# Peptides against a protein of PDB entry 6B4J, part 264

Target 1, 315 residues: chain A of PDB entry 6B4J
Amino acid sequence: DITMQWYQQLQDASMQCVLTFEGLTNSKDSQAKKIKMDLQKAATIPVSQISTIAGSKLKEIFDKIHSLLSGKPVQSGGRSVSVTLNPQGLDFVQYKLAEKFVKQGEEEVASHHEAAFPIAVVASGIWELHPRVGDLILAHLHKKCPYSVPFYPTFKEGMALEDYQRMLGYQVKDSKVEQQDNFLKRMSGMIRLYAAIIQLRWPYGNRQEIHPHGLNHGWRWLAQILNMEPLSDVTATLLFDFLEVCGNALMKQYQVQFWKMLILIKEDYFPRIEAITSSGQMGSFIRLKQFLEKCLQHKDIPVPKGFLTSSFWRS

## One batch from the design tools (peptide; made by RFdiffusion4, then SolubleMPNN)

Design b1_p29_5_s4 (from b1_p29_5, 16 letters changed)
Fold by OpenDDE base, seed 4:
Parts: structure tokens; C-alpha cells; sequence
Structure b1_p29_5_s4 (fold): chain B 315 residues (1-315), chain A 29 residues (1-29)
């Protein structure tokens, strides 16, 4: 399966990256520890500062991240920090930056859906300039949310239940599995972030270039989901999340063919979701139903709430 | 051709699309 090969390739690249900077992360040297912490902060703090407040501030954050990845010194915590401070600094920063983007999907976007767009546009812009960061974003995303690939992890003989639960994306702490609502919330955040990334371009970049991971991947994702048997609660939730965030963009890009797909979702796939939906899961089901019906009735998919406008970039 | 690529994708992942084609056209008209 080409999809699984792609998944594994990204995971292997991510693992190799970790091994590359292991010397930095495992060092007992005081100076190395300091450098590690400074680099980690320099990589992650700017991402945490991303907000919907002003386009100018977002540009500053982008420029800071790009500068750091370009080997230029940046100010972080009152110190000048550069990836050149350690031979493994760049790999470490790229990994931690990518991890942080996905974490913002998992946490910030999960709680505030509109946050997907400013985070995604920065991530997309950085990805355009630093492809390795993009690959690492995918690796982190795929590992935490296999539904972003998409695939359903399978239980293997001899596997511990907790390990299987983790593969499915659940957090397991002290032999306690995460509650379903929290799990779905985190998965939703990551899917929404992904759906935003694939449609957004950094406005100050070279727009003549093809998006490094554009809407064609959104089309592929939908097609792959529709080719899979629905998973209880998960499919209804994430399909809605995806369509709400990038449905408008997909509609504009694929026109009539997108509508054909949407009708197919409503008429063929949706009943299959219904068949596996329990009474306790009706919330996600109803939400998807209402969304599909509204879109088909109006022959339009609304621009998602929080989508960045021209006025945002002038602020 | 974008249309060709989309159709290929639909054929690959959505085998039932042909069965719904006529109904879809009516709904989109």
C-alpha cells in the first residue's frame, strides 16, 4: 500500500532525525543542556505566540522562525540563540518546531477552532522554505493522529492493549486511557490544522510556486476516507472537521467534481456512518448531517470561521 | 487535465460513483 509506505517513510525520517540529535538531547554537559533548552525555547515560543491579533505580528513570528532555521541568530529569553551553537542544533530545532506545530493543533486548535488558520499559514510558509520541517510536521501529525494519513491502526498479536490504544491516538497514563470526548477533541484539532495547512499559502512568499502539500492532498484524504469503512464516532467527527475547514477551498478548486463527491458522501457514505452510530454518538452524526444538508441545499460551503482576510494582513 | 485526474481518483477510491452519476446530475441541475 503506497499510503502506508509513505507513512512509514515519514516515520523513519522522523526517527532518524531524533537519532541525529541524540547527542544534544542526552548530553550531561551543562553547556549542552543550556544550548538545548535555549534552542527548544527559540523553536517553540514563537509558535505559541501565534494569534489572530494582527497580521504584522504574525509576520514577525514567521520571520523569527525562518531566521532561526536559516542559521541566523535570534533573540529568545533575552539571549542570542542560533542553531549553529551545536552541530545537531538545526535538526533538533526542525524536529521541535514541527512537533510544536502539531501540538498546537492538538491543544490550541482543539479548544479554539479559529486558531487553525494563523498557525496553519505560518506552518505552510515555513514548509515552503524548509521542506524538512514539513515532512516532520506530517510525521508528528500522522503518529498522533493516524486518521490524518488516513489509516486505522490494527491490533497485532501479542500487542498490549495500551500500546494499541496509543497507536489509535489515545493518551494512556498510569494505565488509564483518555476519555473519548478528549480524544476526539484532540483529533479534531489536528485534522482542522491539517485542513487549514493544505489550503493556505504564506502571502509574502513566492506564490508562483506550487504549494508543497496542497489541496490535492485534501482530495486524496477525502477519497481515502470514503474508501475506508467508517469508524464509530471518529469518522463522523473528523469528516465534519475536515469539510468545515477546507470544504470551501475544495469546492472552489474542484467545482462540479467536488459536488459529486459531496453528494456521494451524503447518499452513499453517510448511511454507512449512520449504521454504526450509537445513540450516545448522535451529536457528531447530527452535526455532519446538518452540515451536508445545508451545503447541498444552498449549493455552497461557507468560508470557515477564522479564515484570514485581507484586512487581517493589513493590520 | 484536472477533470481527468479527479475522475481517476474517484474511480480508484469511489467505485460506486458511477451508480450515482445520474442522480447526482439531477441534483446539481
Amino acid sequence: as target 1 above (315 residues)
Amino acid sequence: DLVVDIRKELKEFLPKVKELEEEIEKKLA
Scores: peptide ipSAE 0.024, ipTM 0.574, DockQ to the pose 0.088
Fold by OpenDDE base, seed 1:
Structure b1_p29_5_s4 (fold): chain B 315 residues (1-315), chain A 29 residues (1-29)
Amino acid sequence: as target 1 above (315 residues)
Amino acid sequence: DLVVDIRKELKEFLPKVKELEEEIEKKLA
């Protein structure tokens, strides 16, 4: 399976990255610990500062992240920080930065769907300039949300139930599995972030370049989902999240083919979702139903709330 | 070519799409 090979390749690359900076992370040296903490803060704090307030502030954040990844010194916590402070500094920063982007999907976007767009445009722009960060974003995303690949992890003989639950994307703490609503909320945030990344380009970059991970991956994701048996509650939730965020962009890109796909979803795939939906899961089902019906009726899919406008970039 | 691969993936749905062509035309007209 090509999809599983791609998944495994990204996970292997991520694991290799972790091994490359293990010396930095496992060092008992006081100076190395200080460098690690400074680099971690320099990589993650700018991402946490991303907001919908002003395009100028977003540009400053982007420039700071890009400068750090380019080996230039940046100010963080009142100190000058550079990836050149340690031989493993760049790999560490790339990994932590990618992890932080996915974490913002998992936490911030999960709670505030509109936050997907400013985070995604920065992530896309950084990905264009630093492809390794993009690969690591995918690796982190795929690991936390296998449905972003998509695939469904299988229970293997001898596997602990908790490990299987973690593979499915659930958090397990003190032998307690995460509640389904919290799980779906986190998965939704990550899918929404991904759907935003694949359609957005950093406006101050070289627009002549092809998007490093563009809408064709959105089309692939839909095709793969439709080739899979639906999962109770999960499929209806994430399919809605994906289409709400990137459906307008897919419509503009693929036109008639998009509508064929949407009709296929409504007429062929949706009944299969319905067949596995319990009375307690009607919320996600109804949302997807209403969305599909509205889009087909109006022959339009709306621009998502929070989409970045020209006025945002002039602020 | 990722687009070609996607089309191959979608080819499995082409028969289903063809069965819905009349409905598609009605919904898109």
Scores: peptide ipSAE 0.034, ipTM 0.651, DockQ to the pose 0.064
Fold by OpenDDE base, seed 3:
Structure b1_p29_5_s4 (fold): chain B 315 residues (1-315), chain A 29 residues (1-29)
Amino acid sequence: as target 1 above (315 residues)
Amino acid sequence: DLVVDIRKELKEFLPKVKELEEEIEKKLA
């Protein structure tokens, strides 16, 4: 399976990246520890500062991240920080930056759906200039949310239940599994971020170039989801999240083919979701139903709330 | 059958998906 090979390749690349900067992360040297901390802050703080407030601020954040990845010194914590301070600095920063983008999906977007767009446009722009960061974003995303691939991890003989739960994307701490609502909230945030990334281009880049991970991946994702058996609660939730965020963009890009896909979802796939939906899981099901019915009735997918407009970039 | 027809058409329209698969394959090589 090409998708699983791609998944595995990304995970392997991510693992190799971790091994590459192990010297930096495991160093007992005081200077190395300081450099590590400075680089970690320089990589992650700008991402946490991303907001919906102003396009100018977003550009400053982008420029700072790009400068850091380009080997230029940046100001962080009142100090000049550069990836050149350590031979493993660039790999470490790329990894931590990618991890932080996914974490913002998992946390910030999960709680504030509109936050997906400013985070995603920065991530997309950085990905265009730094492909390795994009691959690492996918690796982190796929590991935390296998449904973003998509695939459903299977229980293997001899596997601990907790390990299986973690593979499914659940957090397990002190032998306590995450509650379903919190799990779905985190998965939703990551899917929404992904759906935003694939449709957004950094407006100050060379927009004539092909998006490094564009809407074709959205089409792929939908096609693969529809070829899989639905998972209880998860499929209805994430399909809604995905369509709400990137459905308008997919509609514009694929036109009649998108509507055929949507009809297929409503008429063929939706009954399969219904068949596995328990009475306690009707919330996500009903939400998806209402969304599909509304979109088909109006022959339109609304622009998602929080979508960045020209006015945002002039602010 | 509308569903069968749509599925067939979607499979035929997946040249863009095939292009993506080819891009992925190229990255895997």
Scores: peptide ipSAE 0.047, ipTM 0.718, DockQ to the pose 0.046; fails the geometry check
Fold by OpenDDE base, seed 5:
Formats: sequence, structure tokens, C-alpha cells
Structure b1_p29_5_s4 (fold): chain B 315 residues (1-315), chain A 29 residues (1-29)
Amino acid sequence: as target 1 above (315 residues)
Amino acid sequence: DLVVDIRKELKEFLPKVKELEEEIEKKLA
């Protein structure tokens, strides 16, 4: 299966990256430990500072991340930090940066959906300049949210139940599996972040270049989802999240073809979702239904809340 | 640098998109 091959290739690249900086991470040397911590903070703190407040602040954050990845010294924690402080510094920073972007989807976007856009535009811009960071973002995203690929992990003979639950994206702590609502909330955040990344371009970059992972991947994702049997609660939830965030962009890009797909979802795919939806899971189904009906009735997909405007970039 | 040639995957996915388009056309017909 081609999708599984792609998944595995990204996971292999991520694992290889971890192996590459293992010397830095496993070092017992006090100086190496200090460098590791400084690099980790330099990579992750700027991402945590991303907010919806001002475009100027977002530009400062972007410039800091880009400078770090470019081998330039940056100020972090009152110290000058550079990836050149260790031969494995760049690989480590790229990995931790990508991990942090996905974590912001899992945590921040999950709780505040509008946060998807400022995080995504920085991630997209960094991806244009540093393709390896983009691949690592996908690797982290796919591992935490298989539905972003999309594929459904299968239980294999001899597999522990907890391992299967983790493969499905559940958190398992102290032999307790995560509650379904929390699981779906985290998955929603990651899908929303992904849907934002594929449609956004950093406004201060070279706009003549093709988006490194653009709306064509959104079209692919949607097509793959529609070609798969729906999963109870998961499909209705994530399909809504995806369409709410990038449906307007897909509509503008694909026009009539997008509307044909939306009609297909409503008339052909919805009954399949309904057939597997229990009475206790009607909330996600109804939300998706109402969204699709409204969009078809008005012949419009609304611009998502939190979408970055020209006024944001002037702030 | 194992750049996952997403382009290759997209090319392989195009047939599935075409199938979907054909199905849509049949239903609209």
C-alpha cells in the first residue's frame, strides 16, 4: 500500500534523525547536557510564544526560528545559543522544533481552535526554507494521529492491547486508556493544524514558489477518507474539523469539483457514517450534517474563525 | 536525506481521485 509506504518512510526518517543526535542526547558530559537543554529551549520556546495578538510579534518569532536553523546565534534564556555548539545540534533542533509544532496542535489548537492559523503559517514558512523540518512535522503528526495520513492501524496477533491503543493515537498511562472525548479533542487539534498548514503561506517569503505541502494534499486527504470505511465518531469529527478549517480554501481552489465532492459526502458518504453512529455518538454526526447542509444551502463555505487577515499582518 | 517524494505518492493517488471523479459524474448524471 502506497500510503503505508509513505508513512513508514517518514517514520524511518524520523527514527534515523533520533539516531543521528543520540550522542548529544545520551552524553554524560556536563557541557553537552547544557548545550542540549539550551538548544531544546531555543527550538521550542519561540513556538510556545506564537499567539493571535500581532503579526509583528509573529515575524520576530519566525525570524528567530529561521536564524537558529540557519546556524546563526540566537538569544535564549539570556545566553547566545547556536546549533554549531555541537555537531548534532542542527538535527536535534530540527527534530525538537517539528515535535513542538505538532504538540501545539495536540494541546493549544485542541483547546483553542483559532490558534491553528498563527502556528500553521509559521510552520509553513519554516517548511519552505527547511524541508527537513516539514518531513519531521509529518512524521510526528502521522505517529500521533494516524488519521492525518489517513490510515487505520490494525491489531496484530500477539500485540498488547495497550500498544494497539497507542497505535490508534490514544494516550495510555498507568494501564489506563485516555477517555474518548480527550482523544478526539487532541486528534481534532492536530487535524486542524494540518488543515491550516496546507493552505497558508508565509507572507514574507518567496510566493512564486509552490507550497511545499499545499492544498493538493488536502484534496488527497479528503479523497482517501472518502475511499475508506468510516470509523465510529472519529470520521465525523475529523471530517468536520478538516472542512471547517480548509473547506473555504478548497472551495476557492477547486470550485465545481469541490462542490461535487461535497455533494458526494452528503448523499453517499453520510449514510455510511450514520449506519455506524450510535445514539451516544450523534453529536459529531449532527455537527457535520448541519455544517454540510448549511454550506450546500448557502453555496458557500465560511472563512474559518481565526483566519489571518491583512490587518493582522499590519499589527 | 530521504526526502519522501510525496510527488510520487500523489501520482499514484491520482487514479483514485479519477475514480472518485468518475463516481461523482455517474451520480450527477
Scores: peptide ipSAE 0.019, ipTM 0.555, DockQ to the pose 0.049

Design b1_p29_6_s1 (from b1_p29_6, 14 letters changed)
Fold by OpenDDE base, seed 3:
Structure b1_p29_6_s1 (fold): chain B 315 residues (1-315), chain A 29 residues (1-29)
Amino acid sequence: as target 1 above (315 residues)
Amino acid sequence: SEEEEKKRIEENRKKLKEWVEEIEKEAAK
């Protein structure tokens, strides 16, 4: 399976990255610990500062992240910080930055769906300039949300239940599994972030270049989902999240083909979702149904709430 | 007919699958 090979390749690359900077992370030297902390802050704080307030502020954040990844010194916590402070500094920063983008999906976007767009446009722009960060974003995303690949992890003989739950994307703490609503909320945030990344380009870059991970991957995701058996509650939830965020962009890009796919979802995939949906899970199903029926009736998918306009970039 | 519609849906599935494979090959380059 090409999809699973891609998944595994990204996970392997991520693991190799961790091994590469292990010396920095495991060092007992006081100076190395300080450098690690400074680099971690420099990589993560700018991402946390991303907001919907102004395009100018977003540009400043982007420039800071790009400068850091380019080996230039940046100000963080009142200190000058550079990846050149340690031979493993760049790998560490790329990994932590990618991890933070995905974390903003599962936390910030999960709670505030509109936050997907400013985070995604920065992530896309950084990915264009730093492909390794993009690969690591995918690796982190796929590990936390296997449905973003998509695939459904399977229980293997001899596997602990908790490990299986973690593979499915659940958080398990003190032998307690995460509540379903919280799980779905986090998964929704990550899918929405991904759906935003694949459609957005940084406006101050070379837009003549091909998107490093563009809408073609969105189409792939949809097609792969449709070729899989639906998972109870999860598939209906995430399919809605994905289409709400990038459906308009996919419609514009693929036109007639996109509508054929929506018809396929309505006529073929809906009955399959319904068949596995319990009475207590009908909410997600009904929401998806209503969305698709409205889109098919109007022959239009609305621009998602929070989409960045030209006015945003002039602010 | 219902059978014709089922056939149409299946053909569309096949086309979508083929297209995905093409996209994946391009992305892997």
Scores: peptide ipSAE 0.023, ipTM 0.632, DockQ to the pose 0.387; fails the geometry check
Fold by OpenDDE base, seed 1:
Structure b1_p29_6_s1 (fold): chain B 315 residues (1-315), chain A 29 residues (1-29)
Amino acid sequence: as target 1 above (315 residues)
Amino acid sequence: SEEEEKKRIEENRKKLKEWVEEIEKEAAK
């Protein structure tokens, strides 16, 4: 399975990255601990500052992240911080930055869907300049949300239930599994962020270059989902989230082929989703159904709420 | 007819599957 090979390659690369900076992370030296903390803050704080307020602020954040990744000193917490402070600093920062982007999907986008777009455009722009950060974003995303690959982790003989639950993307704390609604909310945020990344380009970059992880991956994702058996509640939820965020972009890119896929979802895949949908899960199914019916009726997919306009970039 | 529609759906499914395989092969390079 090519998809699973790709998944495993990204996970292996991520694990190797962690091993590379283990000296920094496991150091008991006070100076090394300070450097680690400063680098972690420098990598993550700018991402947390991303907002829908102004394009100019977003540019400042982008420039700061890019400067840090380029080995230039940046101001963080009143200190000058550089990845050159430690030989493993760059690898550590790339990893933590990528982790933070995915975490913003998991937390911020989960609660505020419109936040996907400013986060995604920064992530896309950084990915264009720093491909390793992009690979690490995918690795973190895939690990937290296997449905972003997509695949459904399977229970293996001898596996602990908690480990299986974690593989599925659930948080398990004190032997208590996360509530389904919270799980779906987090997964939705990550899928929405991913759907935004694959369609957005940083406007101040070289737009003549090919998107590092573009809409072709969105098409692949949809086709792969449709070739899988639906998972109760999850498939209907995430398919809606994905199409709401990137359906307009996919429609523009793939045109007739996109509509054929949408018809396939309605006519072939919907009955399969319905067959596994309980009365308590009908809300997610109905939401997807209504969305698809509206899109097919109007022969259009709306631009998602929060999509970055020219006015945003002039602010 | 319902049969014609089923054939259409199956043909579309086949085409989409083939396209996915092509994209996946390209992405793996």
Scores: peptide ipSAE 0.022, ipTM 0.603, DockQ to the pose 0.318
Fold by OpenDDE base, seed 5:
Structure b1_p29_6_s1 (fold): chain B 315 residues (1-315), chain A 29 residues (1-29)
Amino acid sequence: as target 1 above (315 residues)
Amino acid sequence: SEEEEKKRIEENRKKLKEWVEEIEKEAAK
């Protein structure tokens, strides 16, 4: 199907990117190793510094990342670092930067949901200026969280169980699969980050341009989820995460059509989720149910906690 | 009626499916 083709295209592009900088990553030369380390730090440290503290600090981080991607020298670890230090430097930095954004989803956002917004606004702004970073963000996101596509990986004949578990997004270390709660927490973080990216624009960019991956993709995601058979616990969890983060934005954008979709979820999709929900998984289902009932009752979806305000940008 | 509601839901589902396919087709260009 078209969705799987899109998934595969992004994965292929990501794989090709890895191949392009293989010389840098596999080099045994001491200088190349040093450059690799410096570039990796320059790409990833600014992302790790993203916080909800101040808009001014967020702007500094954005400017640093943009400068690096633009071929300008940046200070990292007390050194001047530039992607021009190696012919493969730009590709490597773009890949590692994109990877780090997704990692912040699965780690930071997973633990602190409000962190989605400052990370997402930087990611969106960088994506606007550097489309390849955006494609790589999607590739990393889709690989770690197939539910962000969305699709549910299926077991194929001859597949190892561990490989199937990894395809589902589970971490498998030393033949031990990740606990379900940790898995869902990471998936939630990534979905929340994605839901934030598709609605946010960098306030200091050219706002006349169309969002590179905007709310239309959110609508697509919802529609695709509703056209799929629900997956036990996962669908209820991630649908809630998605709607909590971007439901307000979707409501404002699609208005009556959005409410029709919510009614469809309540009337058609809820019974299907319920039918596959075990007694031990009712928590996620109940949370989604309560959220939708509240939204339908009030005819409003609240602005998500952590949404960036004008006061944030003045700080 | 329950039948009318089921029909409405099915029609909405069909429309959503068609709309997704259209959006995906546009995104693939």
Scores: peptide ipSAE 0.022, ipTM 0.621, DockQ to the pose 0.332; fails the geometry check
Fold by OpenDDE base, seed 2:
Structure b1_p29_6_s1 (fold): chain B 315 residues (1-315), chain A 29 residues (1-29)
Amino acid sequence: as target 1 above (315 residues)
Amino acid sequence: SEEEEKKRIEENRKKLKEWVEEIEKEAAK
C-alpha cells in the first residue's frame, strides 16, 4: 500500500530526526539544558502567538520563525537565541516547531475553528521555505490523527488494548481512555488545520511556485476516505470538518469533478454512514447531512468562517 | 430511473477508485 509506505517513511524520518538531536535532549550539561530550553521556547512561543487579530502581527511571527530556521538570531525571553548555539539546534527546532503546529490544531483549532486559517497560512509559508518542517508536520499529524493519512489502525494479535487505543489517536492516562467527545474534538481540530494548510499560500512568498502540499492532497484524502468503510461517528465528523474548511477551494479547483464526488457522497456513501450511526451519534450525522443537502441544493460550498481576506492582510 | 441512478453511482464509485489508485502511483514517484 503506497499510502502506508508514505506514512511509514514520514514516521521513520521523524524518528531519525529525534535521534539526531538526542545529544541535545539527553545532555546533563547545564549549558546544553539552557540552550535546549531557549531553542524550544524560540520555536514554540511564536506559534502560540498566532491569532486572528491582525495580518501585520502574523507577518512578524512568520518572519521570526523563518529567521530562526535560517540560522539568524532571534529574541526570545529577553535573550538572543540562534540554532547555531548547538550543532543539533536546527534539527531540534524544526521538530519542535512542527510538533507545535500540530498541537495548535489539536488544542487551539479544536476549541476555536477559525484559528485554523492563521495557523495554517503560517505553516504553509514555512513549509514552502523549509520542506523538512512540512514533512515533520505531516509526521506529527499522522501519528496523532491517523485519519489525516487516512488509514484505520488495526488491532494486532498480542497488542494491549491501551496501545491500540493510542494508535487510533485516543489519549490513555492512568488506564483511562479519553472520552469520545474529547477525542473527536481533537481529531476535528487537526483535520481542520490540515484542510486549511492544503489550500492556503503565504501571501508574501513566491506564489508562482506550486504549493508544497496542495489541494491535490485534499482530493486524495477525500477519495481515500470514500474508499474506506465508514467508522461510527468518526467518518461523519471528520468528513464534515474537512468539507466545511476546504470544500469551497476544492469546488473551485475541481469543478464538475467535485460535484460528482459530492453526489457520490450523498447518494452512495451517506447511507453507509447512516447504517452504522447509533441514536447517540445522530448529531454528527445530521450535521453532515444538512451540509451536503444545502450545498447540493444551492450548487455552492460557502467560504469557511474565518477565511483570511484581503482586509485581514491590510490590518 | 432508480436503476439508472444506481448505475451512475456505481460508475462514479469506480472512477473514484481508479483515481485514488492513480494518485497513489503518482505519490510513489
Scores: peptide ipSAE 0.021, ipTM 0.600, DockQ to the pose 0.304; fails the geometry check

